# Peptides against a protein of PDB entry 6PSE: the designs that were tried, part 6

Target 1, 78 residues: chain A of PDB entry 6PSE
Amino acid sequence: PSEEEEYARLVMEAQPEWLRAEVKRLSHELAETTREKIQAAEYGLAVLEEKHQLKLQFEELEVDYEAIRSEMEQLKEA

## One batch from the design tools (peptide; made by RFdiffusion4, then SolubleMPNN)

Design b1_p8_8_s4
Fold by OpenDDE base, seed 2:
Structure b1_p8_8_s4 (fold): chain B 78 residues (1-78), chain C 78 residues (1-78), chain A 8 residues (1-8)
Amino acid sequence: as target 1 above (78 residues)
Amino acid sequence: as target 1 above (78 residues)
Amino acid sequence: SFFERLLE
């Protein structure tokens, strides 16, 4: 049997004391994993915002660059 | 009592059938939350890489911009 | 966003 099937059998045959302990264990792991998920999401959101701000700055610089490039080209061709 | 205390009491007084169902529920939620955490980490990493590439492009453009700006300034002052 | 949904 798979590990999952073995675990399922264990749960089916387990005494209340084991089951209560398992509920406590799983609750703890779920709480920790949930905190980690939230932390990862918050961090990802922050990075997205940083990337967005950088993109805006980049686009502003592109506009300024093209303006100077065009002016330079006009001066050289005049 | 807090919700946590009430839940703890419920677990202590629960019958095996409820406990088995709770183990199953918690196992399912843990698996889902774990998948979400991993997905968040993977996506966050991808965004970081995108931001890094954008930063490199931005810095390259800054160099090019300063070069043209300097050349333009020299031409205007000559 | 994906991350915002995870925070719900």
Scores: peptide ipSAE 0.624, ipTM 0.875, DockQ to the pose 0.898
Fold by OpenDDE base, seed 1:
Structure b1_p8_8_s4 (fold): chain B 78 residues (1-78), chain C 78 residues (1-78), chain A 8 residues (1-8)
Amino acid sequence: as target 1 above (78 residues)
Amino acid sequence: as target 1 above (78 residues)
Amino acid sequence: SFFERLLE
């Protein structure tokens, strides 16, 4: 049997004391995993914002670059 | 009592059938939350890589911009 | 966004 099937059988045959302990264990793991998920989401959001700001700066520089490039082209053609 | 205290009391007084159902519920939520955490981590890494590539492009453009700026300055001073 | 949804 798979680990999942074995676990399912264990739960079905378990005494109340074991079941209560398992509820406690799972609750703790869920809380921990939830915190980790939140942390990952917060970090991801921060990086997205940083990327967005960098993109804006890049676009501004592109505009400035093209302006100078065009000016130089005009000067060289004169 | 807090929600946590009420839940703790519920678990202590619950029948085996309820406890088994609760184990199943918590297991499902843990699995779902775990998948979300992993997905967040993977997407976060992807965004970091995109940000890094954008930073490299930005730095290249800065170099090109300064080169043209310097050339123009020299031309205007001549 | 994806990350905002996970924070809900």
Scores: peptide ipSAE 0.625, ipTM 0.875, DockQ to the pose 0.829
Fold by OpenDDE base, seed 3:
Structure b1_p8_8_s4 (fold): chain B 78 residues (1-78), chain C 78 residues (1-78), chain A 8 residues (1-8)
Amino acid sequence: as target 1 above (78 residues)
Amino acid sequence: as target 1 above (78 residues)
Amino acid sequence: SFFERLLE
């Protein structure tokens, strides 16, 4: 049997004391995992915003660079 | 009583059938939340790498821009 | 976004 099937059988045959302990264990793990998920999502959002701002700055600099480059090239070709 | 205290009391007084259902519910939520956490971590890492590459490109362009700007300024002041 | 959905 798969691990999942074995676990399901254990839950079906378990005494109330084991079941209460399992609820407590799972509740704790869920709370911690949920906090970690939220933290990861918040951090990811912050990085996305930083990347977006950096991209805008990069595009602005590209425009300025091309303007000066073009002017310099024109002066050299004159 | 707090919601946590009320939940704890419910678990203590619950019948085996309710406890088994709660184990099933919590197991499902934990599995889904764990998957989401992992996905968030993986996507966050990818975004960080993209931001890093963009930053390197930006810094390279800044160097090139300052070189041309300086040359242009020198020509105008001569 | 993906991250915004995780915060819902």
Scores: peptide ipSAE 0.623, ipTM 0.875, DockQ to the pose 0.756
Fold by OpenDDE base, seed 5:
Structure b1_p8_8_s4 (fold): chain B 78 residues (1-78), chain C 78 residues (1-78), chain A 8 residues (1-8)
Amino acid sequence: as target 1 above (78 residues)
Amino acid sequence: as target 1 above (78 residues)
Amino acid sequence: SFFERLLE
């Protein structure tokens, strides 16, 4: 049997004392995992914002670069 | 009493049938939250990589821009 | 966004 099936059987056959302990364990793990998920999401949003700001700066520099490139090309052709 | 205290009391006084159902509920929520956490971590890494590549491109463009700017300035001064 | 949905 799979570990999942074995665990299911354990829960079905367990005494109340074990079940109460398992509820407490799972509640604790859920709380921790939830906090970690939230932290990951918040961090992801921050990185997305940083990337967006960098993209804007890059696009501005591209415009400036093309302006100078064009001016230089015109000077060389004249 | 707080909701946490009430929940703790409920767990202490609950019958085995309720406890088994609660274990199943918590296990399900933990599995879902864990998957979401992992997805957040993976997507966060992808965004970080995208930002890094963009940063490299930006820095290359800065070098090219300064080269042309300098050349243009020299031409105007001569 | 994906991350915003995780915070809901």
Scores: peptide ipSAE 0.623, ipTM 0.874, DockQ to the pose 0.882

## One batch from the design tools (peptide; made by RFdiffusion4, then SolubleMPNN)

Design b1_p9_1_s1 (from b1_p9_1 with E6K)
Fold by OpenDDE base, seed 5:
Structure b1_p9_1_s1 (fold): chain B 78 residues (1-78), chain C 78 residues (1-78), chain A 9 residues (1-9)
Amino acid sequence: as target 1 above (78 residues)
Amino acid sequence: as target 1 above (78 residues)
Amino acid sequence: DSLLEKLFS
């Protein structure tokens, strides 16, 4: 049997004391995992904002670069 | 009493059938939250990689820009 | 970021 099936059997055959302990354990793990999920999401948003700011800077530099390139080309053709 | 205290009392006074159902509920929520945490983490890593690639492109453009700027300045001074 | 928002909903 799979670990999942074995666990299911354990829950079905368990005494109340074990079940209460398991509820407590799972509640704790759920709370921790929830906090970790939120932290991961917040981190992702922060990186996304950083990427956005960098993109804006990059696009501004592209405009400046093309301006100089064009001026240089005109000077060479004249 | 707080909701947490009320829940704790409920668990302490609950019958085995309720406890088994609660274990099942919590197990399900934990599994879902775990998947969501992983997805959030993977998304964050993807954005981080995109930001890194953009940074490399930006730095390359800065080098090219400074090269043209310098050449232009030399031409104007001569 | 829309993907992240969905994780909280």
Scores: peptide ipSAE 0.224, ipTM 0.856, DockQ to the pose 0.244
Fold by OpenDDE base, seed 2:
Structure b1_p9_1_s1 (fold): chain B 78 residues (1-78), chain C 78 residues (1-78), chain A 9 residues (1-9)
Amino acid sequence: as target 1 above (78 residues)
Amino acid sequence: as target 1 above (78 residues)
Amino acid sequence: DSLLEKLFS
């Protein structure tokens, strides 16, 4: 049998004391995993905001670059 | 009593049938939350990589910009 | 963004 089938059988045959302990264990793991999920999401959001700010800076620099490039071209052609 | 205290009391007084169902429920939620955590982590990594590539492009543009700025300054002072 | 919104919903 698979691990899943073995676990299912264990749960079916388990006594209340084991089941209560398992509920407690799973509840704890779920709470921890939920916190970790939220932390991962918050981190992703922070990086996304940083990327957005960088993109704005990049686009501003592109505008400045094109302005100087155009001025340079005009000076060279005059 | 808090929700946590009420839940704890419910678990303590619960019959095996309820406990087995709760184990199944919690196992399912844990599996789903784990998948979501992984997805959040993968998303964060993707955004981080995008930010890194953008940073490289930005730094390259800064170099090009400074080169043109310097050339422009030299032309104006000559 | 959609994933982040789903995670915090």
Scores: peptide ipSAE 0.221, ipTM 0.857, DockQ to the pose 0.201
Fold by OpenDDE base, seed 3:
Structure b1_p9_1_s1 (fold): chain B 78 residues (1-78), chain C 78 residues (1-78), chain A 9 residues (1-9)
Amino acid sequence: as target 1 above (78 residues)
Amino acid sequence: as target 1 above (78 residues)
Amino acid sequence: DSLLEKLFS
């Protein structure tokens, strides 16, 4: 039998005391996992914002670089 | 009473059939939340890698820009 | 999970 089938059987045959304990365990794990999910999402968002700011800076520098490069090229060709 | 206290009381007074259903519900939610957490983590990692590559490109451009800027400044001062 | 650890490390 699969682990899932074995677990299902355990739940079906369990006494109320075990079931209450299992509800408590699962509730705790769900709460922790939910917190971790939120933290991961918040971190991802922060990195996205940082990447966006960096992209803006990069594009600004590209413009400045091309301006100077073009000026330099013109001076060399004159 | 708080929602947590009310839920705790519900679990303590519940019949086995309700408890089994609650275990099933919580197991399902935990599985889904775990998947979502993993997806969030994977997404964050991907964005981090993209940001890192962008930073490398930015730093390379900064070096090139400063080189040309310096050359241009020297020519203007001569 | 290892992915979360890698992300926050």
Scores: peptide ipSAE 0.215, ipTM 0.857, DockQ to the pose 0.812
Fold by OpenDDE base, seed 4:
Structure b1_p9_1_s1 (fold): chain B 78 residues (1-78), chain C 78 residues (1-78), chain A 9 residues (1-9)
Amino acid sequence: as target 1 above (78 residues)
Amino acid sequence: as target 1 above (78 residues)
Amino acid sequence: DSLLEKLFS
C-alpha cells in the first residue's frame, strides 16, 4: 500500500484522542505553510519590483549609451 | 472568544466522524498550500535569476558606457 | 505578475 493508503487507514482506525492531536498537528503545519507561502509570494513580488526598476534603469542607460555612441560615430565619420 | 478558541472547542467536542473529516480536509488544504508555496518559491527564484542576468547586462553596459563617455570626454577636451 | 496574484486570490 502507498503511504497515503496507510495514512488513510490510520485515520480510519484511529481513536478520537489521536484524531484531535492530528487535527492540531495539521492545523499548525497548515498555518506555518500558509505563512511561508505568503512570505515566498511577498519575496517574489519584491524581487519582481526590483527587476522592474532595474529594467527601467537599464533602458535609460541604453538610451544614453546610444546617444553617445551615435555622437561618437558621427565624430569618427567626420 | 476568538475564532481560534471557538475552533479549538469544536475540535475538543467533536465526534470521531467529524474529526476524521477534518483531518482529511486539513490534509488536502496542506497539500494544496504546500504545492502553492513551492510554486511561489520557484517563481521567485526564476525572477531572481532574471534580475541577476539583467544586473549583469546592466553592469556590462555601464562599463561600455563609461568607456565611450571617457573617450568622448577626451575628444572634447582635446 | 499573474502567478503572484493567483497565490493571494
Scores: peptide ipSAE 0.224, ipTM 0.858, DockQ to the pose 0.200

Design b1_p9_1_s2 (from b1_p9_1 with S2P E6K)
Fold by OpenDDE base, seed 5:
Structure b1_p9_1_s2 (fold): chain B 78 residues (1-78), chain C 78 residues (1-78), chain A 9 residues (1-9)
Amino acid sequence: as target 1 above (78 residues)
Amino acid sequence: as target 1 above (78 residues)
Amino acid sequence: DPLLEKLFS
């Protein structure tokens, strides 16, 4: 039997005291996992914002670079 | 009483059938939340990698820009 | 969680 099947059997055969303890355990784990999920999402958003700012800086530098390149090319051709 | 206190009382006074159903509910929610947490973490990692690549490109462009700027400055001073 | 730890490190 799979671990899932064994666990299901355990729940079906368990006494109320064990079941109450299991509800408490699962509630705790759910709360923790939920907090971790939210933290991961918030962190991802922060990184996205950083990447966006970096992209804007990069695009600005590209414009400046092409301006100088064009000026240099014109000077060399004249 | 808080919702938490009311829930705790409910668990203490509940019959085995309700407790088994609650274990099943919590197990399901925990599994879903865990998957969502993992997805959020994986997404965040992907964005971090993208940001890193962008940073490398930016730094390379800065080097190229300074090279052209320096050359232009030298030509103007001569 | 090792995945979260890696992400936040």
Scores: peptide ipSAE 0.177, ipTM 0.853, DockQ to the pose 0.835
Fold by OpenDDE base, seed 4:
Structure b1_p9_1_s2 (fold): chain B 78 residues (1-78), chain C 78 residues (1-78), chain A 9 residues (1-9)
Amino acid sequence: as target 1 above (78 residues)
Amino acid sequence: as target 1 above (78 residues)
Amino acid sequence: DPLLEKLFS
């Protein structure tokens, strides 16, 4: 029997007091897990935004770099 | 009474059959939410790693840019 | 990130 099957049997055979306690436990865990999920999502979004800003900065620097590189190359070829 | 208080009363007054059903419902929701949390965390980690790699590339480009900029500045001052 | 690492534990 899997842990899931054993748990299912426990729930089926449990007294109301245990069931009420289990509802409370699960509700608490669900609330915590939901909060953590939201926090993870918010963090991921924040990092995504930071990455986006960094990408923009990187692209700007690439443009500036290529400009100087090109100018330098022209000077070396002259 | 808050929704939470009303739910608490429902749990306290519920019959075993409802409680068993509620345990099953909450267990299912917890499992789904847990999966979603993990997925969110994995996504956030992936983005963080991408950002880190981009940061490294950016820093490398900064070094190269400053090198060329400095050389160019020296040439202009000569 | 400590939060992300915690979520996997």
Scores: peptide ipSAE 0.190, ipTM 0.856, DockQ to the pose 0.246
Fold by OpenDDE base, seed 1:
Structure b1_p9_1_s2 (fold): chain B 78 residues (1-78), chain C 78 residues (1-78), chain A 9 residues (1-9)
Amino acid sequence: as target 1 above (78 residues)
Amino acid sequence: as target 1 above (78 residues)
Amino acid sequence: DPLLEKLFS
């Protein structure tokens, strides 16, 4: 039997005391996993913001680069 | 009473049939939340990779910019 | 997940 099938059988045959303990366990794990999910999302947001700032810096450098390129072209033609 | 206290009382007074249903519900929610956590982590990784590629492009542009700047400086001094 | 959708949509 799969682990899932074995667990399902445990739940079906369990006494109330075990079931209450299992509810408590699962509630705790759910809370923990929820916090971890939120943490992952927050981290992703931080990286997105960093990427955005880097993109802005890149665009600024592109502008400066094109300005110098154009000026240099003019100098070469003089 | 807080929602947590009320829920705790429900669990304490519940019949086995309700408890089994609650175990099933919590198991489902835990599985779903776990998948969402993994998804968030995967998205975060993707953004990190994009940021890394952008950083490489930025560094390449910096090299090109400095090359042109130096060449232009030489032209101005000639 | 609304949080994930908001962040990565």
Scores: peptide ipSAE 0.175, ipTM 0.852, DockQ to the pose 0.581
Fold by OpenDDE base, seed 2:
Structure b1_p9_1_s2 (fold): chain B 78 residues (1-78), chain C 78 residues (1-78), chain A 9 residues (1-9)
Amino acid sequence: as target 1 above (78 residues)
Amino acid sequence: as target 1 above (78 residues)
Amino acid sequence: DPLLEKLFS
């Protein structure tokens, strides 16, 4: 039998004391996993914002670069 | 009483049938929340990699920009 | 969480 089948059988045959302990365990794990999910989402958002700011800086530099490149090209052709 | 206290009391007073159903519910929610946490982490990693590639491109452009700026400055001073 | 620590720490 799979671990899932064994666990299902355990739950079906378990006494109330074990079941209450299992509810407490699962509630704790769910709360922790939920906090971790939120933290992962918040970190992802922070990185996304940093990437966005970097993209703006990159595009600003591209404009400045093209301006100087164009001026340089004009000076070389004169 | 808080919702947490009311829930704790419900678990303490609950019959085996309710407790088994609650174990099943919590197991399902834990599995879903775990998948969502992993997805959030994977998304964050993807954005982080994109940010890293953008930073490399930005630094490459900075080098090119400073080269042209320096050449332009030399031409203006001559 | 080892996945979060690997990614963001």
Scores: peptide ipSAE 0.187, ipTM 0.854, DockQ to the pose 0.601

Design b1_p9_1_s3 (from b1_p9_1, 3 letters changed)
Fold by OpenDDE base, seed 1:
Structure b1_p9_1_s3 (fold): chain B 78 residues (1-78), chain C 78 residues (1-78), chain A 9 residues (1-9)
Amino acid sequence: as target 1 above (78 residues)
Amino acid sequence: as target 1 above (78 residues)
Amino acid sequence: DPLLAKLFS
């Protein structure tokens, strides 16, 4: 039997005291995992915002670059 | 009493059938939350890689920009 | 981002 099947059997045969302890354990792990999920999401959001700011800076530099490039081209054509 | 206190009381007084159902519910939610955590982490990593690539492009453009700027400055000084 | 928003909902 798989670990999942063995666990299912244990739950079916367990005494109330074990079941209460398992509810407590699972509740704790759920809370912990939820916090970790939120932390991961917050980190992702922060990086996304940083990327967005960088993109804006990049676009600004592209505009400046094209301006100078155009000026240079005009001077070379004269 | 808080919701947490009420829930704790319910667990203490619950019959085995309810407890088994609760273990199943919590196990399901834990699995789901775990998948969501992993998904959030993977998304964060993807955005981080995108930001890194953008940074490299930005730095390359800065080099090109400074080259043209310097050339333009030299021409204006002559 | 819709994905991030879903995680917080």
Scores: peptide ipSAE 0.176, ipTM 0.854, DockQ to the pose 0.199
Fold by OpenDDE base, seed 4:
Structure b1_p9_1_s3 (fold): chain B 78 residues (1-78), chain C 78 residues (1-78), chain A 9 residues (1-9)
Amino acid sequence: as target 1 above (78 residues)
Amino acid sequence: as target 1 above (78 residues)
Amino acid sequence: DPLLAKLFS
């Protein structure tokens, strides 16, 4: 039997005391996992914002670079 | 009473059938939340890698920009 | 980002 089937059997055959303990355990794990999910999302958002700022800086630098490159090209052709 | 206290009372007074249903509900929510956590983590990692690649490109462009800027400065001073 | 927004909704 799979661990899932074995667990299902345990739940079906369990006494109320075990079931209450299991509810408590699962509630705790759910709360913890929810917190971790939120943390992961917040981290991803922070990195996304950093990436966005970096992208803006990159685009500004590209504009500046092309301006100088064009000016240099003109000087070389003159 | 807080919702948490009210829930705790429900769990303590619940019959086995309700408790088994609650175990199933919580197991489902935990599985779903775990999946969402993993997705959030994977997304954050992807954005982090994109940011890293962008940072590398930015640094390369900075080098190129400074090279041209320096060359232009030399031409203006000559 | 829609994915992150969905996780918080």
Scores: peptide ipSAE 0.176, ipTM 0.856, DockQ to the pose 0.202
Fold by OpenDDE base, seed 2:
Structure b1_p9_1_s3 (fold): chain B 78 residues (1-78), chain C 78 residues (1-78), chain A 9 residues (1-9)
Amino acid sequence: as target 1 above (78 residues)
Amino acid sequence: as target 1 above (78 residues)
Amino acid sequence: DPLLAKLFS
């Protein structure tokens, strides 16, 4: 039997005291995992915002670069 | 009583059938939340990698820009 | 972002 099947059997055969303890355990784990999920999402959002700001700066620099490049090219051709 | 206190009382007074159902419910939610946490982490990592690549490109452009700027400045001063 | 939105919903 798989661990899942074994666990299912355990739950079916368990006494109330064990079941209550298991509910408490699972509730705790769920709360922690939920917090971790939120933290991961918040971190991802922060990085995304940083990436966005960097993208804007990059695009500004590209504009400035092309302006100077063009001016330089014009001077060389004249 | 808070929802938490009310839930705790419910668990303490619940019959085995309810407790088994609650274990199953919590197990399912935990599995889903765990999957979502992992997905959030993976997404954050992907964005981080993209940000890193963009940073490298930005730094390369800065070098090129400063080179042209310096050359232009030299030409103007001469 | 749709993924983030789903996670926080």
Scores: peptide ipSAE 0.180, ipTM 0.855, DockQ to the pose 0.199
Fold by OpenDDE base, seed 5:
Structure b1_p9_1_s3 (fold): chain B 78 residues (1-78), chain C 78 residues (1-78), chain A 9 residues (1-9)
Amino acid sequence: as target 1 above (78 residues)
Amino acid sequence: as target 1 above (78 residues)
Amino acid sequence: DPLLAKLFS
């Protein structure tokens, strides 16, 4: 049987004391995993904001670059 | 009493059938939350990679911009 | 971000 099937059987045959301990264990893991999920989401948002700011800077530089490029081209054609 | 204390009491006084159902519920929620955590982490990594590529492009443009700026400055000084 | 919002919905 799979590990999942074996675990299911264990839960079915378990005594109340084991079941209470398992509820406690799972509750703890759920709380921990929930915190980790939130942290991951917050990190992703922070990086997204940094990327956005970088994009704005890049676009500003593109404008400045094209201005100089155009001026240079005109000077060389005159 | 707090909700946590009430829940703890419930677990202590619960019958095996309720405990088994609670194990099942918590297992499901843990699995779901784990998947969500992984998804958040993967998304964060993707954005981080995009940011990195954008940074490289920005740095390349800075080099090109400085080259033209310098050339323009020299032409105006001559 | 829609993806982030989905994680907290």
Scores: peptide ipSAE 0.177, ipTM 0.854, DockQ to the pose 0.197

Design b1_p9_1_s4 (from b1_p9_1 with S2E E6K)
Fold by OpenDDE base, seed 1:
Structure b1_p9_1_s4 (fold): chain B 78 residues (1-78), chain C 78 residues (1-78), chain A 9 residues (1-9)
Amino acid sequence: as target 1 above (78 residues)
Amino acid sequence: as target 1 above (78 residues)
Amino acid sequence: DELLEKLFS
């Protein structure tokens, strides 16, 4: 039997006191996991924003670079 | 009474059939939330790696830019 | 990301 099947059997045969305790346990774990999910999402969002700002800076530098490159090329051809 | 207190009372007074159903519900939600947490973490990691690669590219461009800038300055001073 | 949008929208 898989762990899942064994757990299912346990739930079927459990007394009310055990079931209440299990509800409490699962509720706690769900709350904790939910908090962790939110933290992970917030971190991902923060990094995404940082990446976006960096991309903007990169594009600005590319523009400046091409401007100087073009000027340099013109000077060398004169 | 808060929602939490009302829920706690419901669990205390519930029949075994309801409790088993609640265990099943919570187990499902926990599994789903866990999957979402992992997904958020994986996404955050992916974005972090992209940001890192972009930073490397940016630094390379900065080096190239400063090289051309320096050459340009020398040409203009000659 | 859909998950991020779902959590912060």
Scores: peptide ipSAE 0.147, ipTM 0.851, DockQ to the pose 0.221
Fold by OpenDDE base, seed 2:
Structure b1_p9_1_s4 (fold): chain B 78 residues (1-78), chain C 78 residues (1-78), chain A 9 residues (1-9)
Amino acid sequence: as target 1 above (78 residues)
Amino acid sequence: as target 1 above (78 residues)
Amino acid sequence: DELLEKLFS
């Protein structure tokens, strides 16, 4: 039998005291995992915003670079 | 009473059939929330890697830009 | 991202 099947059997055969303890355990783990999920999502959003700002800075520098490159090319052609 | 206190009372007074159903519900939600947490973490890592590559490209462009800027400045000073 | 949208909506 799989661990899942064994766990299902345990739940079916368990006494109320064990079941109440298991509800408490699962509730705690769910709350903790939910907080971790939120933290991961907030972190991902922060990095996305940082990447976006960096992209804007990069594109501004590309414009400035192409302006100077073009001016330099014109000077070399003359 | 808070919702948490009301829930705690419900668990204390619940029959085995309700408790087994609650264990099943919480197990399912925990599994789902765990998958979502992992997905958020993987997404955050992917964005971090993209930001890092963009940072490297930006720094390379800064070097190229300063080289041309310096050359242009030298030409204007002469 | 669906997860981010779901969480912050």
Scores: peptide ipSAE 0.150, ipTM 0.851, DockQ to the pose 0.219
Fold by OpenDDE base, seed 5:
Structure b1_p9_1_s4 (fold): chain B 78 residues (1-78), chain C 78 residues (1-78), chain A 9 residues (1-9)
Amino acid sequence: as target 1 above (78 residues)
Amino acid sequence: as target 1 above (78 residues)
Amino acid sequence: DELLEKLFS
């Protein structure tokens, strides 16, 4: 039997004391996992914002670079 | 009483049938939340990698820009 | 990130 099937059987045959303990355990794990999910989402958002700012800086530098390149090209053609 | 205290009392006074149903409910929610956490983490990692690549491109452009700027400065000084 | 490291390492 799979571990899932074995666990299901355990739950069906368990005494109330075990079941109460299991509810407590699962509630705790759910709370922790929920917090971690939120933290991961917030971190991802922060990185997205950083990437966006970097992209803006990059685009600005591209404009400056092309301006200088164009000026230099004109000077060399004269 | 807080909802947490009321829930705790409910668990203590609950019958086995309710407890088994609650274990099942919590297990399901934990599984879903775990998947969502993993997805959020994977997304964050992907964005980090994109940001890293963008930073490398930015640094390369800075080098090219400074090279042209320096050349132009030399030409204008002559 | 600590969370990412914990999850994937």
Scores: peptide ipSAE 0.166, ipTM 0.851, DockQ to the pose 0.216
Fold by OpenDDE base, seed 3:
Structure b1_p9_1_s4 (fold): chain B 78 residues (1-78), chain C 78 residues (1-78), chain A 9 residues (1-9)
Amino acid sequence: as target 1 above (78 residues)
Amino acid sequence: as target 1 above (78 residues)
Amino acid sequence: DELLEKLFS
């Protein structure tokens, strides 16, 4: 039997005291995992916003660079 | 009483059939939330790596821009 | 990030 099947059998044959303890354990793990999920999502969003702002700055610099490059090219060819 | 206290009382007074159903529900939610946590973390890591590479490109362009800017300034002042 | 390190290191 798989670990999942063994666990299912354990739950089915368990006494109320074990079941209550298992509900408590799972509730705690769910709360912790939920907090971690939210933190990961918030971090990802923050980094995404930072990347977006950096991309805008990069594109602005590209425009300025091309302007100077073009002007320099014209001066050297004259 | 808080919602947490009310839930704790429900678990304490519940029959085995309800407890087994609650273990099943919590197990499912934990599995789903765990998957979502991992996905959020993977997304955050990917965006972080993209931002890092973009930052390197930006810094390279800044160096090139300053070189041309300086050369242009020298030519105009001569 | 502590969470990223926990999951992927």
Scores: peptide ipSAE 0.169, ipTM 0.852, DockQ to the pose 0.225

